# Designs tried in a protein design run: peptides against a protein of PDB entry 5JXT. Part 103

Target 1, 319 residues: chain A of PDB entry 5JXT
Amino acid sequence: SLLPKKEINVYIGMSEMQVKWYQKILEKDIDAVNGAGGKRESKTRLLNIVMQLRKCCNHPYLFEGAEPGPPYTTDEHLIYNAGKMVVLDKLLKRIQKQGSRVLIFSQMSRLLDILEDYCVFRGYKYCRIDGSTAHEDRIAAIDEYNKPGSDKFIFLLTTRAGGLGINLTTADIVILYDSDWNPQADLQAMDRAHRIGQTKQVVVYRFVTDNAIEEKVLERAAQKLRLDQLVIQQGRAQVAAKAAANKDELLSMIQHGAEKVFQTKGAFGTMAEKGSQLDDDDIDAILQAGETRTKELNARYEKLGIDDLQKFTSESAYE

## One batch from the design tools (peptide; made by RFdiffusion4, then SolubleMPNN)

Design b2_p17_7_s2 (from b2_p17_7, 11 letters changed)
Fold by OpenDDE base, seed 5:
Structure b2_p17_7_s2 (fold): chain B 319 residues (1-319), chain A 17 residues (1-17)
Amino acid sequence: as target 1 above (319 residues)
Amino acid sequence: EPEAVESEKPFPEKTYL
């Protein structure tokens, strides 16, 4: 029998470099961030800010001129400059020691490039598939990963490319390095490991940058997922159409954590306390806190009806 | 070409069920 998947949101503080870049992104469009544009503000401008903030939450080297150099080197700076990489680096060591294999999903092919450099630097053998990967190369990568006795530890995938009905049940750990705006895309991605033929407990770690836009992306995704479930259960097909975030919702998402980011000198949370020196106890604390916050988030949306789930609330599940 | 961030649009309309 297939065991139910365990899903844990992993809330991760920004590195000092991420805080500095997050501040710069907000400052560049401060009038839009403050809502000074009002009804005249372009939805496209707000979407661009959202995209830059999500890039920052993933890795600051997704910005031109952010990487230290020349010379450009793959070294420890690739890890300590991104909170998600610090947690990933510790978590992957644990996963490998447990004899697990891992799928890592992202929305950003350029983040997979950074993760390839990281895999090479750490000596992790990997496969990769993204939206640009040719059909034959996708088959070859899947076969190389799934073969008996494969030495490939990591599979790097873009979420949408990983959604293509492939079987990766030779992995038991899924890391969602970021989240899709459509929670069904993330479900389809994690179900590459959580499928018939899986023999282990599948664990899904969803990385979420704490005190940043990604918390609101997660909340909206959870809200949408619950709404979609209730619409299916109640046969109310017409309700699904109001999916696109409005300007006020996008603005609220951009503003979330912005004040604290502006006030912060250095890193956030565990990144401020330990930086790259996270130990196994720090990882356990992050995972335990994440499991608690995940239960609270789910319990919040489970109590809501369809009409409530159609309204975006600015309230954090953690306020 | 805009680098394919595969999900740039908040809540793309087509829920593939």
Scores: peptide ipSAE 0.007, ipTM 0.434, DockQ to the pose 0.039
Fold by OpenDDE base, seed 2:
Structure b2_p17_7_s2 (fold): chain B 319 residues (1-319), chain A 17 residues (1-17)
Amino acid sequence: as target 1 above (319 residues)
Amino acid sequence: EPEAVESEKPFPEKTYL
């Protein structure tokens, strides 16, 4: 029988470079961040800020002129400049030592480029599929990964490309490097490993930048998923799916943690305390804290009815 | 131009079919 998947949100602090870039993104549009734009602020502008903040949470090198150089080199700076990479680097060593194989999903093909450079730098053998990958090349990559005795440790996928009904049950670990706005896309990605033919316990690690916009992206995705489940269970097909975030919701998401980011002179959380020098105990502490916060998040939404979930605004999460 | 992040618009409308 297929074992239930274990899902853990991994809350990760920003590196010093990420904090600096996050501050710059907010400062560039500070009037919009403060709500001073009022009715004149376009929803498109707020969406653009959200996208830049999400890029920052993933990796600062997603911005032009962020990478140190010239000369441009692939080195430890690729890891220590992004909190998610620091945690990923330690987690992958553990996963490999356990004889597991891993799917890494992102929303951003350009983040997969960074992850390819990382894989080459660490000597990890990988496959890649994104939205641009030809159908034949997708088949070849899947077959190369799934073959008996495959030396491919990592599969890099965009979440959308991984959603295309493929079977990757030869992996038992799933890392969601970022989250989709549609929680069903992430579920579909997880279900590539968590399917008939899986023989191991599937574990899903969802990376979430702590004290940043990604917490609000996660909360809203969890809310939407719970609403979808309740709608199905109650046969209330007429319950309009929560519309795309309004301006006030986007503004509240952008403002989340912004004050603390402005007050911060260095890295956040474990990145401030340990930097890139995380040990196995630090990783265990991060995973344990993440498991606790994941249970608390789920328990919050499990108590809410359809009407509460429909009315639930990002502001009411603090009462 | 900032290369289009392949992420969908925040909270696309689900058509419940």
Scores: peptide ipSAE 0.007, ipTM 0.406, DockQ to the pose 0.049
Fold by OpenDDE base, seed 3:
Structure b2_p17_7_s2 (fold): chain B 319 residues (1-319), chain A 17 residues (1-17)
Amino acid sequence: as target 1 above (319 residues)
Amino acid sequence: EPEAVESEKPFPEKTYL
């Protein structure tokens, strides 16, 4: 029988470099971040800020001139300059020792380029599929990964490309390096490993940058997912489940953790304490804290009705 | 800058595949 998947949000502090870049992004558009534009502020400007903050949460090297060089080299700096890479590096080492195989999903094909460089640097054998991958090459990559006795440890996928109904049940670990705005895209990605033919316990690690915009992306995704479920169960019109974020919601998301980011000199949380020197106990602590916060997040939205979820802006979650 | 994000739209409509 297929075991239920375990989903764990992995809350990860920003590196010092991420904090510096996150500050620069906010400072560049400080009037928009402070809501000073009011009704005149464009939704497009706020969406651009959101996009830059999400890039920063993924990896600073997604920005021009962020990578240290010349010379440009693949080295430990690729890892320690992004909190998610520090956790990924330790987690992958554990996953490999357990004889597991892993799917890594991202919304950003340029992040997959960084993950390819990382895989080469660590000597991890991988496959890749993104939106640009030809149909024949997708089939070849899937077949190579799924081959009996395949030495391919990692499959790198964009979340949308991974959504295409493919079977990857030869993996038992799923890492969502970032989250889709549509929680159904992430579910479809997980369902590549979590389907008929899976023989192992599927574990999903969702990376979430702590004290950053990604917490609000996750909260909104969880809210939308619960709303979608209730609408399906009650046979009601899906009109409410399709609501794109308004300007005020985008502004609230941008402002989340911004004050603490501005006050921070150095890294956040475990990245400040240990940086790249995370051990197996530090990873266990991060995973246990993440499991607790995941249960709390789910429990917050499970109690809400359709009408509550429709009115629920992130502010009303804390009353 | 080439948009590193393949999904620009917050809560893109369900492409019902």
Scores: peptide ipSAE 0.007, ipTM 0.437, DockQ to the pose 0.091
Fold by OpenDDE base, seed 4:
Structure b2_p17_7_s2 (fold): chain B 319 residues (1-319), chain A 17 residues (1-17)
Amino acid sequence: as target 1 above (319 residues)
Amino acid sequence: EPEAVESEKPFPEKTYL
């Protein structure tokens, strides 16, 4: 029988470089971030800020002129400049030592480019599929990864391209490097490994930049998932249409953690204390804290009704 | 190059057919 998948949110602090770039993004549009744009502030502008903040949470090298150089070199800087890469680098070593194989999903093809450079730098053999990958090349990559005795350790996928009904049950670990706004896309990605033919316990690690926009993206995705479940259970098809973030919701998401980011001179959390020198105990502590926060997050939304799940404000869960 | 973030729209409108 297929074992239930274990999903763990991995809450990761920003690197010093990410904090600097996150501050710079907020400062560039500070009037919009402060809500000073009023009714004239475009939803598009707020969406652009959200996208820039999400890029920063993924990797600062997603910005033009962020990569150190010239000379441009692939080195340890690719890892230590992004909190997610520091955790990924340690986690992949552990996973490989366990004889597991990994699917890594992102929303950003340009993040997959960085992950390719990382894979080459670490000597990890990989496959890649994104939205631009030709149909024949997708089949070839899947077949090469699934081949008996395949030397491919990692499969790099964009979440939606990986969602296309493919079977990747030869992997047992799923890393969601970022989250889709639609939690169903992430579920579809997980279900590439968590399918009939899987013989191992599937573990899903969802990376979440702590004290940043991604925490609110995750909360909103969890809220939407619970709402979709309740709508299906209650037969209330009409409720599902109102899930698009309004301007105030987007503004609240942008403002989340912004004050603390502005007050921070270096990295966040374990990234400030140890930087790239995370040991196995630090990873275990991060995973344990993540498992606790994951249970707490799920428990918050499990108690909410349809009407409460339509309200974006976390405050309405405590009244 | 258009920065191909596959999740350009934070909420893909469910096109209800």
Scores: peptide ipSAE 0.006, ipTM 0.426, DockQ to the pose 0.050

Design b2_p17_7_s3 (from b2_p17_7, 11 letters changed)
Fold by OpenDDE base, seed 4:
Structure b2_p17_7_s3 (fold): chain B 319 residues (1-319), chain A 17 residues (1-17)
Amino acid sequence: as target 1 above (319 residues)
Amino acid sequence: LPVAEESSVPRPPRTYL
């Protein structure tokens, strides 16, 4: 029988470099971030800010002139300059030691580029599929990963490309390096490993940058997923129509944690205490804290009715 | 929905240390 998947949100602090770049992104558009643009501020501009903040949460080297060089080197700086990479690096070592195999999903093909360089640097054998991957190359990569005795430890996928009905049940670990705005895309990604033919406990690690835009992306995705479930259960198909974030929701998401980011000197949260020097106990603590916060998040949304889930007001999170 | 732009920007040549 297929075991239920275990899902854990892994809350990760920004590196010092991420904090600096996050500040720069906010400062560049400070009037928009403060809502001073009023009715004149374009929804497109706010969406662009959200995308830059999400890039920062993933890796600062997604920005031009962020990577140290020339010469451009692949070294420990590729890891310690992004909180998610620090956690990923330690987690992958544990996963490999356990004899597990891992799917890593991202929304960003350019992040998969960084992850390829990381895989080469660490000597991890990998496959890759993204939106640009030819159909034949997708088949070849899947077959190479799934073959008996495959030396391929990691499969790098864009969430949407990985969602395309493929079977990757030869992996038992799923890392969502970032989250889709559509929780169904992430579920479809998980279902590549969590499918008929899986013999292991599937564990899903969802990376979430703490005190940043990604917490609000996750909250919105969790809210939407619960709403979709309740709509299906109640037969109320008409309720689902407000899928697109409004301007005020985008602004609230951009503002989340911004003040604390501006006040922060150096790294943030879990990255401030040990930086890149995480041990196995630190990883266990991060995973345990993540499991607790995941249960709390789920319990919050499980109690909400359809009407409450439709009111994405910032106020209902603080009462 | 804001699709993460598949940035076609080539990666700079990297030196592995």
Scores: peptide ipSAE 0.038, ipTM 0.608, DockQ to the pose 0.531
Fold by OpenDDE base, seed 5:
Structure b2_p17_7_s3 (fold): chain B 319 residues (1-319), chain A 17 residues (1-17)
Amino acid sequence: as target 1 above (319 residues)
Amino acid sequence: LPVAEESSVPRPPRTYL
């Protein structure tokens, strides 16, 4: 019988470099961030800010002039300049020692380019698929990963490309490096490992930058998933159509944690205390805290009705 | 900004879209 998947949100502090870039993104559009544009503020402007903040949460090297160089080099700076990379680097060592194999999903093909450089730097053998991968190369990569005795440890995938019906049950660990706005895309991605033919307990780690836009992306995704479930159960197909974030929702998401980011000198949380020196006990503490916060998040949305789930209020998730 | 130590593996510049 297929075991239920275990899903854990892993809440990760920003590195010092991420905090600096996050501040710079907010400052560039400070009038929009403060809501000074009111009803006149462009939804496109707010969506662009959200996209830049999500890039920052993933890796600061997604911005021009962020990487040290020229010469451009692959070294430890690729890891310590992004909180998610610090946690990923420790988790992958543990996962490998356990004799597990891992799928890593992202929304951003350019983040997969960073993860390829990281895999080469750590000597991890990998496969890659994104939205630009030719059909033949996609088949070849899947077959190379799934073959008996494959030396490929990691599969790098964009969430949408990896969601397209493939079987990856030769992996038992799934890392969602970032989340889709549609929680169904993430479910489709993790279900590449969680299928008939899986012999191990599938564990899903969802990386979430703490005190940043990604917490609100996660909350909105959880709200939407619960709404989709209730709409299916109640036959209310018309309710699903309002799923696009309005201006006030986008503004609230952008403002989340912004004050604390502006007040912060250096890194956040465990990234400030330990940085790249995270040990196995620090990782266990992060995973345990994440498991608790995941249960609390799910329990909040399980109690809500359709009418409550239609109101994105930053307050109603904490009341 | 901490100057990255002399890295062992040179790589091409990233393209920014």
Scores: peptide ipSAE 0.028, ipTM 0.534, DockQ to the pose 0.049
Fold by OpenDDE base, seed 3:
Structure b2_p17_7_s3 (fold): chain B 319 residues (1-319), chain A 17 residues (1-17)
Amino acid sequence: as target 1 above (319 residues)
Amino acid sequence: LPVAEESSVPRPPRTYL
């Protein structure tokens, strides 16, 4: 029988470089971030800020002139300059040691480029599929990954490309390196491993940058998912979940954690304490804290009705 | 919704140390 998937949000502090770039993104558009633009502030400008902040949460090298060089090197700096890479690097060692195989999903093909360089640097055998991958090359990559005795440990996927109904049940670990605005896209990604033919416990690690916009992206995705479930259950198909964030929602998301980011000198959380020197106990602590916060997040939205779930509240309306 | 940024430009050549 297929075991239920275990989903864990992995809350990860920003590296010093991420904090610095996050500050620069906010400072560049400080009037928009402070809501001083009022009615004149374009939704497009706020969406651009959101996108830049999400890029920063993924990796600072997604920005022009952020990567040290020329010459551009593949070295430990590729890892320690992004909190998600530090956690990924330790987690992948554990996943490999336990004889698991992993799907890594991102929204950003440019992040997959960084992950390819990382895989080469660590000697991890991988496959890749993104939006540009030809149909025949997708089949070849899937077959190479799924073959009996495949040496391919990692499959790198854009969430959209991974959503195409493919079977990857030869993997038992799913890492969502970032989150889709549509929670159904992430579910479809998980369902590549969590499907008929899976023989192992599927574990899904969702990476979330702590004290940053990604927490609000996750909350919004969880809210939407619960709303979609309730609409289906109640037969209220006419409750169009407001699919697109309004200006105030986007502004609230941009402002989340911004003050603490401005006050921070150096890195956040475990990245400040340990940097790239995370041990197995630090990973276990991060995973345990993540499991607790995941349960709390789910429990928050399980209690809400359709009408409450239609309101984006920056604060839980009940705390 | 913000659209994911697809890579349109090749990544810079890297030196492996």
Scores: peptide ipSAE 0.043, ipTM 0.620, DockQ to the pose 0.506
Fold by OpenDDE base, seed 2:
Structure b2_p17_7_s3 (fold): chain B 319 residues (1-319), chain A 17 residues (1-17)
Amino acid sequence: as target 1 above (319 residues)
Amino acid sequence: LPVAEESSVPRPPRTYL
């Protein structure tokens, strides 16, 4: 029988460079961030801010002029300048030592380019599929990864390209480097490893930048998933869950953690204390804290009815 | 749904050490 997947949110502090770029993004559009634009502030402008903040949470080198150079090198700076890369680097060493194989999903093809250079730098053998990958090359990459005795440790995928019905049950670990606005896209990605033919316990690590917009992306996705489940269970097909955030929801998401980001000089959390020098105990602490917060997040939404889940409870970003 | 914008910024050519 297929074992139930274990899903753990991994809450990760920003690096010093991410904090600086996150501040810069907020400052550039400070009037929009403060809601001072009123009715004139376009939903499009807020969506653009959200996309820049999500890029920052993934890696600061997604911005022009952020990467140090010329010369441009592939070195430790690729890791220590992004909190998610610091945790990924330690986690992948553990996963490899355990004899596991890993799918890494992102929404951003340009983040996969960073992860390719990281794989080369660490000597990790990998496959890649994104939205631009030709059909024949997709089949070849899947077959190369799934072949008996494959030396390919990592499969890099965009969430949407990986969602397309493929079987990757030769991997037992799934890393969601970022989250989709639609929780069903992430579920479809997980189901590439968590399918008939899997022989191991599938573990899903969902990376979430702590004290940033990604927490609110995750909360919204969890709320939507619970709402969709209740609508199906109650036969209430008329409850069209609004697929897209409204303007006030987007503003609340942008404001989440913004004050603390502005007050911060340096990195956040374990990134401030240890930087890139996380040990195995630090990783175990992050995973244990993440498992606790994941249970709390799920328990919060399991108690809510349809009418409560339809209300975006913006707890004020100031409480 | 905001499609994750493919970052339009080309990655600079890297030297592998």
Scores: peptide ipSAE 0.178, ipTM 0.751, DockQ to the pose 0.566

